Peptides against a protein of PDB entry 5K2M. Designs and how they scored, part 13

Target 1, 273 residues: chain A of PDB entry 5K2M
Amino acid sequence: MRIGITYTVLRREEMAIKERAGEFGEVVMLHEDDLLFPGNYDLDVVIIRNVSHFKALYTARLFESEGIPTVNSSRLIFEAGDKLFATLRLAGKVPVPEWKAALSEGGALRVPDSLGYPLVSKPVFGSWGRLLAKVNDRDSLEAVLEHRKWMKNPLYGIHYFQEFVEKPGRDIRSYVIGGEFVGAIYRYSNHWITNTARGGKAEPCSDPEVEELSVKAWEAFGEGALAIDIFESEKGLLVNEVNPNMEFKNAARVTGADMAGKLVEYAVEVAKT

## One batch from the design tools (peptide; made by RFdiffusion4, then SolubleMPNN)

Design b1_p27_5_s2
Fold by OpenDDE base, seed 1:
Structure b1_p27_5_s2 (fold): chain B 273 residues (1-273), chain A 27 residues (1-27)
Amino acid sequence: as target 1 above (273 residues)
Amino acid sequence: SERERRREEEERARREFEEELKAGAIY
């Protein structure tokens, strides 16, 4: 078996994936600079670890065009990596924060009529809480919308909003790979954005309700490896978003779960189908 | 050593990544 691993940066995750993949076959590390298509790739499966959502999406689709399956698939990356598209999948299966989407400034200005204040403005793409705004009032909404007009990417013209969820100084990140719950962590922060990439502390989360909800959230997509972000709210657990290009170094360290191994095992299964 | 070279390459790649992240070049 020949396992490709595409990557932008050799992080702890990519090193762990490489190491575990070596137990199953020959590993071919493919830096972004080495990827040219169409190409003659002799690979049974490719694990997609490009940092950019779009680079990951296109890389996956390009390998699929060569008849090589990817983990994650381009379909999953597309649907899960877009917050709005992910919400559309999730909302049919699991509790999600209340949300609104608007396709114009005029539409966006009416969002508070439904969600009220405070609300959260999100880009449909992006990681590490980039361009998240807590919008407390009309003036703040107008400022966010004004800034969006000058953003070059047309996807910033897609206005996605959520209710502001009061969290107990933490959120949950769980991991589901091939439909199997692998583990979960609490991410602690005194800021309303609890992402560990911003210096949040991680602790193990052992909660059967989180496990059940995480699997159900994964079933909304029905394939691949997903990190799932869950909020503890007054309304109960809410699935906020999923990530088809997960970071797991902190979760693996804290839980002791072999997330890299589980990802490789799933990729090997995909290669055999 | 090959290990030192890999570490330097990883540290360079990490710095470049952090710079690209800061620049908003990674979408």
Scores: peptide ipSAE 0.021, ipTM 0.566, DockQ to the pose 0.056
Fold by OpenDDE base, seed 3:
Structure b1_p27_5_s2 (fold): chain B 273 residues (1-273), chain A 27 residues (1-27)
Amino acid sequence: as target 1 above (273 residues)
Amino acid sequence: SERERRREEEERARREFEEELKAGAIY
């Protein structure tokens, strides 16, 4: 078994994945600078750990073109890594925050007619709460839309909105790998964006409802390793988003779950199919 | 030592990554 690991930066996650992969076979670390295609890669599977969503997507697709399976697959990265496409999958299986998509400024200006205020503006791509806006009124909506016109990437012209969910100063991040629930954490923050990358604390989450909902959310995609972001709302648990390129150092530390091992085990299974 | 060189390379790569994140170059 020869296991590739693509990476942008050797984080704690990539170190843990490398260590665990070494127990199953030969490990080939592939920095982004090493990735040239077409190439003669002698690998049975590649674990995709590129930080960029698009670099991860293209890296996965390029290895797949050489007949090498990836974890995650390019299809999963594409569907789960886009917030709107992920919502389309999730909405058919699990409770999600109310959402609207608009393809023009004129369409976006009508979103409050259905969602009301406050609402959340999200880009369809991006991590760590980048370009998230809580929109409290018409003036704020107009400002966000005006700024989007001057952004270079055409994907910023895809207007994705959610209802603002009032959270109890925390959210939940769960992890499902190959359909198995691996663990969950609470992420605490005094900010409405609860991402641990912004200084949030993590605590273990042991809730059977979270486990069940997390598995159902994974089943909306039916493959791979996903981190799942869940809100505690007045309406109950809501699946906000999924991440096909998960960070897990805090979750592994807090829960004691072998997330790196589970990811490698799944990659080895994928290599055998 | 070879260990010190690897640590310096990892710390440099981390700093470069943090700078790229701050610059919004990673998406």
Scores: peptide ipSAE 0.024, ipTM 0.562, DockQ to the pose 0.058
Fold by OpenDDE base, seed 2:
Structure b1_p27_5_s2 (fold): chain B 273 residues (1-273), chain A 27 residues (1-27)
Amino acid sequence: as target 1 above (273 residues)
Amino acid sequence: SERERRREEEERARREFEEELKAGAIY
């Protein structure tokens, strides 16, 4: 068994994955600077850990073009890593926050007629709560839309909105790998963006409803390793988003779950199919 | 030591990553 691991930065997650992969076979670490395609890669599977969503997507697709399976697959990265495409999958299987998408400023200006205020404006791509805006009124909506016009990436012209969900000072991040629930945490913050990458605290979450909902959310995609962000709302649990390029250092530390081991075990299973 | 060198390289890579995040260069 030869296991590739692609990476941008050697984080705690990549170190843990490398260590666990070494128990199953030979490990080949592949920094982004080492990747050139087409190439003659002697690998049975590649674990994709590129930080950029787009670099991860293209890296996965390039290995797949050479007959090497990836974890996650390019299909999963594409569908789960785009907030709008992920919502389209999730909405048919699990409760999600109310949402609207618009393809123009004129369309976006009508979103409050359906969802009201406050709204959350999200880019379809991006991590760590980047470019999330709480839109409380018309003036704030116009300002967000005006700023988007001057952003160079054409994907910023795709306007994705959710209802604002009042959270109890926390959200839930769960992890499902190969259809198995591996753990969950509460992420605490006084800010409406609860992401631990911005200095939030984490505690273990042991809730059977979270477990069941997390597996159902994973089943909307049907493969791979996903982190799942869940809100505790007045309407019950809502699946906000999924992440096909999960950070898990805090969750592994807090829960004691062997998330790196579970990811490697799944990659080894994928290599054998 | 080789362990100290690796730790320094990891801390450097982390700082560079945080700078790229702040610059909005990672998509």
Scores: peptide ipSAE 0.027, ipTM 0.639, DockQ to the pose 0.056
Fold by OpenDDE base, seed 4:
Structure b1_p27_5_s2 (fold): chain B 273 residues (1-273), chain A 27 residues (1-27)
Amino acid sequence: as target 1 above (273 residues)
Amino acid sequence: SERERRREEEERARREFEEELKAGAIY
């Protein structure tokens, strides 16, 4: 068994994955600078740990074109890593926040007619709560739309909105790998954007409803390793988004779950299929 | 030691990543 691991930065997650992969076979660390295609890679599977969503997506597709399976697959990265595409998968299986998509400014200006205020404006791509805006009124909506016109990436012209969900000063991050629930944490924040990268504390979450919902959310995609963001709302649990490029160092530390081991075990299973 | 060198490289890479993240260069 030869296991590739692609990476941008050697984080705690990549170190843990490398260590656990070494128990199953030969490990080939592949920095982004080492990647050139087409190429003759002698690998049975590649674990994709590129930080950039787009770099991860293209890296996965490039290995797949050489007949090498990836964890996650390019399909999963594509569908799960786009907030709108992820919502389309999730909405048919699990409760999600109310959402609207618009393809023009004129369409976006009508979103409040359906969702009301406050709204959350999201880019369809990006991590760590970047370019999330709480839109409280018409003036704020117009400002967000105006600023997006001057952004260079055309994907900022895809207008994705959610209802603003009132949360109890926390959200839930769960982890499902190969259809198995691995663990969950509460992420505490005094800000409406809950993220551990923004100074939020993590605590273990032991809730059977979270476990069941997390597995159902994973089943909307049907493969791979996903981190799942769940809101506690007055309407009950809502699946907000999924992440195919999961960070798990805090969750692993807090829960004691062997997330790196579970990821490697799944990659080895994929290699044998 | 080789362990100290690796730790220094990891800490450098972490700092660079945090800087790139703050700059909004990673997406």
Scores: peptide ipSAE 0.023, ipTM 0.608, DockQ to the pose 0.078

## One batch from the design tools (peptide; made by RFdiffusion4, then SolubleMPNN)

Design b1_p28_1_s4
Fold by OpenDDE base, seed 1:
Order: structure tokens, then C-alpha cells, then sequence
Structure b1_p28_1_s4 (fold): chain B 273 residues (1-273), chain A 28 residues (1-28)
């Protein structure tokens, strides 16, 4: 078994994945600078750990074109890594925050007619709560839309909004790999953005409802390894988003779950299919 | 040393690239 691992930078996750992969076979670390296509890669599977969503997506697709399966697949990265595409998958299977998408400024200005205020503006791509805006009124909405006009990436012209969900000072991140629930954490913050990458505290989450909902959320995609972000709302649990390039350092530390091992095991299974 | 998410959040793509290059040299 030859396992490739693509990466941008070595994080604790990549180190853990590398170590665990070594127990299953030969590990080939592939920095982004090492990736040229078409190429003659002698690999049975590639674990995709590029930091950039787009680099991860294209890397996965390029390996697939060489007949080498990836974890995650390019399909999963594409569908799960875009907040709107992910919402489209999730909305038919699990409770999600109310959302609205608009393809123009004029359309976006009508979003409050359905969602009201406050609402959350999200880019369809990006991590760690970047470019999230709590929009409390018309003036704030106009400001966000004005700024979006001057952003170079055309994807910023896709206007995705959610209702603002009042959270109990925390959110939940769960992990599902190959359809198996691996673990979950609470992420605490005094800010409405509760991401641990922004200095939030993590604690173990042991809730059967979270486990069930997490598996159902994964089933909306039907493959791969996903981190799932869940809100505790007055309406119950809501699946906010999923991440096909999961960070699990804090979750592994807090829960003791072998998330790196589970990821590698799944990759080995994919390689054998 | 592994880069933290907190560090990455504050870094430009160029800075990330520089760190990656340094890390690669250490693995050789």
C-alpha cells in the first residue's frame, strides 16, 4: 500500500496523518511544489490536505484523472466545500438555518424581506469564519454588498445569507468518516463566531442527538470524511455547514479520538475498492 | 514545528509558502 498525502504546510493534523499512514504502508509526502500533472504517480490512494479549498479540489481531480482515488474525492470537496452547494445537499436531509441565495445586488437587497434582520452574510468559500458578517440593518447590508463589488474573485458575487442563529455561547463540531461518527466537541466563544481557530475553548460533546444528526448530515453526501458544524438553536439542532478538509487537532486532543487513524483507515478502504 | 490554525489565520499566502519551504527543507 502506497499512500500519498498532499499538503501546503505541515500542521499537527498532517503530522498525525503521516504517522498513522506509516502503519498501513509506504507514505509519500507531496508538497504542493511537488505536484505536476500529468505525472507518473505510483500511489494507491491520496489523502488531500491542501489548505486552499481550490487547490485541494483541483489536486483531487488531477489524481483521479490518473486513476488514483483521493480522500476526499473531488466531488465531495466540490459539494461540501462550497457553503451553498453543501446547503443544497443538507437541506433535504437535516434541519439547516434558514438561508437565501441571490445572484445580484438587487436580489440580495430583497433577502431581508424573507429572512429579516439580523442575518449573516457568508462567502460560498472560505474557512475560519473569514468574511462572515452579521448584518443588522439595511445600511450594513448595503455596505457588505458595496465591498463585494470590489472583490476580485467572481464568487464573491454569489450572495449567500443565513438567518442569524442565537447560540448559547458555543457551537458543535462533529466528525464523520466513512459514515461512522468519530467524535464531537463544543466550541466556546464570547463572540458570535465560535471557531476554535479564533481562540475558542473546546470541550468534549457526548450527545446522542448530535451523533445521529451528524451521520444524517454525512449521508446527504454519502462519502468521505467530513467535519460538521452544528448549532444549538431555539428550534433545536441545526446543521450549519460541513468541511471536507477538516481540522481536528483540538477535537483529537479534547476527545482522545484517533481521528487521523480513522481518516487513514478510510483511505485504505478506498484504495482497496 | 507545526503551524497552528491561529497562525495560518493571520498569514498571507506568501508567508504560508515561505513556512512551507522551510518545513520541506527540514524533512529532507
Amino acid sequence: as target 1 above (273 residues)
Amino acid sequence: EPVTDEELLKMSEEEIKEIAEKQKKLEE
Scores: peptide ipSAE 0.117, ipTM 0.805, DockQ to the pose 0.841
Fold by OpenDDE base, seed 2:
Structure b1_p28_1_s4 (fold): chain B 273 residues (1-273), chain A 28 residues (1-28)
Amino acid sequence: as target 1 above (273 residues)
Amino acid sequence: EPVTDEELLKMSEEEIKEIAEKQKKLEE
């Protein structure tokens, strides 16, 4: 078994994946600078750990074109890594925050007519709560839209909004790999953006409802390894988003779950299919 | 040491590349 691991930088996750993969076979670390296509890669499976969503997506698709399966697949990265596309999948299976999408400024200005205020403006791509805006009023909405006009990436012209969900000073991040629930954590923050990457604390989450909901959310996509962000709302649990490029160092530390091992085990299973 | 998520949030693509290059040299 030859396991490739693509990466941009060596994080704790990549180090853990490398270590665990070594127990199953030969590990080939592939930095982005080492990747040229088409190429003759002698690999049974590739674990995709590129930091950039788009680099991860294209890397996965390029390996697949060479007949090498990837974890995650380019299909999963595409559908789960875009917040709007992920919402489209999730909305049919699990409760999600109310949302609207607009394709123009004129359309975006009508979003409050349906959802009211406050709103959360999200880019369809991006990580760690970057470019999230709480939109409390018309003036704030106009400002966000004006700033988006000057952003270079055309995807910033896709306007995705959610209702603002009041959270109890925390959210939940769960992990599902190959349809198996691996673990979950609470992420605490005094800010409305609850992310451990921004200095939040993590604690174990042992809730059967979270486990069930997480598996259902994964089933909306039907493959791969996903981190799932869940809100505790007055309406109950809501699946906010999923991440096909999961960060799990804090969750692994807090829960003791072997997330890297589970990811590698799944990759080995994919290689044998 | 592995790069933290907090560090990555503050880094440019160029800075990420520089760290990656340094990490490669340390593995070698």
Scores: peptide ipSAE 0.101, ipTM 0.798, DockQ to the pose 0.777
Fold by OpenDDE base, seed 4:
Structure b1_p28_1_s4 (fold): chain B 273 residues (1-273), chain A 28 residues (1-28)
Amino acid sequence: as target 1 above (273 residues)
Amino acid sequence: EPVTDEELLKMSEEEIKEIAEKQKKLEE
């Protein structure tokens, strides 16, 4: 078994994946600078750990073009890594925050007619809560829309909005790999954006409802390894988003779950299929 | 040392690349 691992930078996650992969076969670390296509890669599977969503997506697709399966697949990265596309999958299977999408400024200005204020503006791509805006009124909405016009990436012209969900000072991040629930954590923050990368604390989450909902959310996509972000709301649990390029160092530390091992085991299973 | 998520949040793509290059040299 030859296992490739693509990466941008070596994080704790990549180090853990490398270590666990070594128990299953030969490990080939592939930095982004080492990737040229078409190429003669002798690999049975590639674990995609590129930091950029788009680089991860294209890397996965390029390996697939060489007949090498990837974890995650380019399909999963595409569908799960775009917040709007992920919402489209999730909305048919699990409760999600109310959302609207608009393709023009004129359309976006009508979003409050449905969602009301406050609402949350999200880019369809990006990680770590980048460019999330709580929009409290018309003036703020106009400002966000004006700023989007000057952003270079045309994807910023895709206007995705959610209702503002009042959370109890925390959210839930769960992990499902190959359809199996691996673990979950609470992420605590006094800010409405709850992210451990921004200094949030993590604690174990042991809730059967979270486990069931997480598996259902994964089933909306039907493959791969996903981190699932869940909100606790007055109307119950809501699946906010999924992450096909998961960070799990905090979750692994807090829960004791072998996230890296589970990911590698799944990759080995994919290689054998 | 592995890069933290907090550090990555603040870094440009160029800075990430520079760190990656340094890490690669340390592994060689």
Scores: peptide ipSAE 0.061, ipTM 0.779, DockQ to the pose 0.765
Fold by OpenDDE base, seed 3:
Parts: structure tokens; sequence; C-alpha cells
Structure b1_p28_1_s4 (fold): chain B 273 residues (1-273), chain A 28 residues (1-28)
């Protein structure tokens, strides 16, 4: 078994994946600078750990074009890594925050007629809460839309909005790999944007409802390794988003779950299919 | 030493590349 691992930067996750992969076979670390296509890669599977969503997507597709399966697949990265496409999958299976999408400024200005204020503006791509805006009124909405006109990437012209969900000072991050629930944590934050990258406290989450909902959310996509963000709302649990390029160092530390091992085991399974 | 998420968020593509190259050399 030969396992490739693509990466941009060696984080705690990549180090853990490398270590566990070594127990199953030969490990080939592939930095982004090492990736040229077409190439002659002697690999049974590639674990995709590129930081950029688009670099991860294209890397996965390029390996697949040479007959090498990837974890995650390019299909999963494409659908789960776009907030709107992910919402379309999730909304058919699990409760999600109320949302609207508009393809023009004129359409976007009508979103509050359905969602009301406050609402949240999100880019369809990007990580770590970048360009998230809490929109409290018409003036703020107009300002967000004006700024989007000057952004170079055409995808910023796709206007995605959610209702503002009041959270109890925390959210839930769960992990599902190959359809198996691996673990979950509470992420505490004093800010409405909860992100572990910003130094929030994490605690184990042992809730059967979270486990069931997480598996159902994964089933909306039907493959791969996903981190799932869940809100505790007055309406119950809501699946906010999924991440096909999951960070798990805090969750692994807090829960003791072998997330790196589970990811490698899944990759080995994919290689044998 | 692995890079923290907080550090990564503040880094340019060039800085990320430099760190990655250093890490690669330590692995060889």
Amino acid sequence: as target 1 above (273 residues)
Amino acid sequence: EPVTDEELLKMSEEEIKEIAEKQKKLEE
C-alpha cells in the first residue's frame, strides 16, 4: 500500500495523518511544489490536505484523472466546500438555518422580505469565517453589496444569506468519516463567529441527537470525511455547514478520538475499492 | 514544529511556502 499525502503546510493534523499512514504502508509526502501533471505517480490513494479549497479540488481531480482515488474525492470537495451547494444537499435531509440565495444586487435587496433582520451574509467559498457579515439593517446590506461589486472573483457576485441564529455562546463541531461518527466537541466563543482557530475553549460533546444528526448530514453527501458545524437554536439542532478539509487537532485532543487513524483507515478502504 | 491555525491565517502565500520548504527539509 502506497499512500500519498498532499499538503501546503505541515500542521498537527498532517503530522498525525503521516504517522498513522505509516502503519498501513509506505507514505509519500507531496508538497504543492512537488505536484506536476500529468505525472507518473505510483500511489494507491491520496489524502488531500491542501489548505486552499480550490487547490484541494484541482489536486483531487488531477489524481483521479490518472486513476488514483482521493480522500476526499473531487466531487465531495466541490459540493461540500461550497456553502450554497452544501446547503442544497443538507436541506433535503436535515434541519438547516433559513437561507436565501440571490444572483443580483436587486435580488439580494429583497432577501430581508423573507429572512428579516438580522441576517448573515456569507461568501459561497472560503474558510475560517472570512467575509462573514452580520447584517442588522438596510444600510448594512447596501454596504455589503457595494463592497462585493469591487471584489475581483466573480463568485462574490453569488449572494448567500442565512438567518441569524442566536447560539448559547457555543457551537458544535462533529466528525463523520466513511459514515461513522468519530466524535464531537463544543466550541465556546464570546463572538457570534465561533472558530477554534481564534483560540476558543473546546469541550467534549456526548449527545446522541448530535451523533444521529451528524450521520444524517454526512449521508446527504454519501462519501468521505466531513467536519460538520451544528447550531443549538430555539428551533432545535441546525446543521450550518460542512467542511471537506477538516481541522481536528482540538477535537482529537479534547475527545481522545483517533481521527487521523480513522481517516487513514478510510483511505485504505477507498484504495481497495 | 507544526504551524498553528492562527499563524496560518495571518501568513502570505510566500511565507507559507518558506515554512513548508523548511519543514520538507527536516522530513528528509
Scores: peptide ipSAE 0.028, ipTM 0.659, DockQ to the pose 0.768

Design b1_p28_6_s1
Fold by OpenDDE base, seed 2:
Structure b1_p28_6_s1 (fold): chain B 273 residues (1-273), chain A 28 residues (1-28)
Amino acid sequence: as target 1 above (273 residues)
Amino acid sequence: SMKEKLEEEEKKLKEFEEKLKKELEEEE
């Protein structure tokens, strides 16, 4: 078996995936600078680890056009990597924070009539909590909308809002690969934006309700490897978002779960179908 | 060492994130 791994930067995750993939077959590391299509690649499966959501999406689709399956698939990257499209999938299967989408400033200005304040404004694309805004009032809403008018990317004109969820100083990140729950962590933060990349403490999460909810959230998409962000709220557990380009170095360290091995095992299964 | 390689890659990742941020800001 020949396993491709596409990457932008050789992170701890990509190193672990490379090491584990070497136990199952020949590993072909493919930096973004090495990718040219059509390329007639001799690969049985490709693990997509490009940092950019769009580069990951297009890379997956380009390999699929050559008949090479990818983990994750371009379909999954597209649906899970867009916060609005992910919410549309999740809302039919699991509890999610209350949300509204608007396609104009005039529409966005009516969002508080339905959700009230405070709101969370999210771009539909992007990672690491960038351009998340807590919108406490009308003046803050107008400021966020004004700033978005000057952003050149037309996707910033897609206005996605959630209710603000009060969290107990932490959130949950779980991992589901091929429908199997692999592990979960608590991410502690003194800020309403929880991000482990900003140096937050992580601890193992061993909660059967989190495991069940995580599997159900994965089933909304029905394929691939997902990191799932879950909030502990007064209404119970809420699935906030999913990530088809998971970072897992902290979760693997804290839980001891072989997340890289599970990802490779799933990629090998995909290659055989 | 594996540690030095990891530190170098974390530095490159940070530089890449800063570049991507600037590109997104310059697209602004």
Scores: peptide ipSAE 0.006, ipTM 0.367, DockQ to the pose 0.326
Fold by OpenDDE base, seed 3:
Structure b1_p28_6_s1 (fold): chain B 273 residues (1-273), chain A 28 residues (1-28)
Amino acid sequence: as target 1 above (273 residues)
Amino acid sequence: SMKEKLEEEEKKLKEFEEKLKKELEEEE
């Protein structure tokens, strides 16, 4: 078994994946600068750990074009890494925040007629809560839309909105790998954007409802390794988003779950299929 | 030491996240 690991920066996650992969076979670390295609890669599977969503997507697709399976697949990265496409998958299986998509400014201006205020404006791509806006009124909506006109990436012309969900000062991040629930954490923040990368406290989440919902959310995609962001709302648990390029350093530390091992085990299974 | 290597990689990660932020801003 020869396991490739693509990476941009050697994080704690990539170090843990490398260490665990070494127990199953030969490990080939592949920095982004080492990747040229077409290539002659002698690999049974590649674990995709590129930091950029698009670099991860293209790297996965390039290996797949050479007959080498990837974890995650380019299909999963594409569908789960786009907030709108992820919502389309999730909405058929699990509770999600109310949402609207508009393809024009004129369409976007009518979103409050359905969702009311406050709204959350999200780009369909991007990580770490970048370009998230809480839109409280018409003036704020017009300002967000005006700024979007001057953004060069045409994907900023895809207007994705959610209802604003009041959170109890935390959210839930769960992890499902190959359909198995691996663990979950509470992420505490005094800001409406919860992110552990911003220095938030993490605590273990042991809730059977979270486990069941997380597995159902993964089943909406049916493959791979996903981090799942869940909100505690007045309506119950809501699946906000999924991440096909998960950070798990804090979750592994807090839960004691062998997330790196589970990811490698799944990659070995994928290599055998 | 493994600690010094980790601190150096965390520094490279931060520099890379800043670069990736700029690249995403340039793709904007």
Scores: peptide ipSAE 0.030, ipTM 0.567, DockQ to the pose 0.330; fails the geometry check
Fold by OpenDDE base, seed 5:
Structure b1_p28_6_s1 (fold): chain B 273 residues (1-273), chain A 28 residues (1-28)
Amino acid sequence: as target 1 above (273 residues)
Amino acid sequence: SMKEKLEEEEKKLKEFEEKLKKELEEEE
């Protein structure tokens, strides 16, 4: 068994994945600078750990074009890594926050007619809560839309909105790998954006309803390793988003779950199919 | 030490995030 690991930066996650992969076979670390295509890669599977969503997507597709399976697949990265495409998958299987998409400013200005205020503006791509805006009124909506006009990336012209969900000062992040629930954490924040990257407290989450919902959310995609963000709301549990390029160092530390091992085990299974 | 290596990689990650932000802003 020869296991590739693509990476941008050697984080705690990539070190743990490398260590666990060494128990199953030969490990080939592939920095982004090492990646040239077409290539003659002698690998049975590649674990994709590129930080950029687009670099991860293209890297996965390039290996797949050479007959080498990837974890995650380019399909999963594409569908799960886009907030709108992920919502389209999730909405058919699990409760999600109410959402609207508009393809023009004129369309976006009508979103409050359906969702009301406050609402949340999200880019369809990006991580760590970047360019999230709580929109409380018409003036704020116009300001967000005006700023988007000056953004050159055409994807900023895709206007994705959600209802604002009142949360109990925390959210839930769960992990499902190969259809198996691996673990979950509460992420505490005093801000409406719950992000552990900014030093939020994490605690173990042991809730059978979270476990069941997390597996159902994974089944909307049907493959791979996903982190799942869940809100506790007055309407019950809502699946907000999924991440096909998950960070898990905090969750692994807090829960004691072997997330790196589970990811490698799944990659070895994928290599055998 | 492993701690120093982790601190260096966290620095590289931050620099990369800033570069990605800039690339996204330059693609803007």
Scores: peptide ipSAE 0.063, ipTM 0.655, DockQ to the pose 0.309; fails the geometry check
Fold by OpenDDE base, seed 4:
Structure b1_p28_6_s1 (fold): chain B 273 residues (1-273), chain A 28 residues (1-28)
Amino acid sequence: as target 1 above (273 residues)
Amino acid sequence: SMKEKLEEEEKKLKEFEEKLKKELEEEE
């Protein structure tokens, strides 16, 4: 068994994955600078750990073109890593926040007619809560739309909105790998954007409803390793988004779950199919 | 120390995030 691991930065996650992968076979660490295609790589599976969504997507697709399976697959990275495409998958299986998509400014200006205020404006791509805006009124909506016109990436012209969900000062992040629930944490934040990168406290989440909902959310995609962001709302649990490029250092530390081991075990299973 | 390695990794990650932000701003 030869296991590739692609990476941009050697984080705690990549070190843990490397260590666990070494128990199953030969590990080939592949920095982004080492990747050239076509490359005739002699690998049974590749674990994709590129930080950039697009670099991860293209790296996965390039290995797949050489007949090498990836974890996650390019299909999963594409569908789960786009907030709108992820919502389309999730909405058919699990409760999600109310949402609207518009393809023009004129369409976007009508979103409040359906969802009211406040809204959350999200880019369809990007991580760590970048370019999230709470839109409280018409003036704020017009300002967000005006700023989007000056952004050169055409994907900023795809207007994705959610209802603003009032949260109890926390959200839930769960992890499902190969259809198995691995663990969940509460992420505490005084800000409406919950991000563990901002020094938020994490605590274990042991809730059977979270476990069931997390597995159902994973089943909407049907493969791979996903981190799942869940809101506690007055309407019950809502699946907000999924992440195919999961960070798990905090969750592994807090829960004691062997997330790196589970990821490697799944990659080895994928290599054998 | 493990602490120094972590601080160096966090620094590299931050530098990479800043680079990615610039690349996104340049693609913008």
Scores: peptide ipSAE 0.030, ipTM 0.579, DockQ to the pose 0.297; fails the geometry check

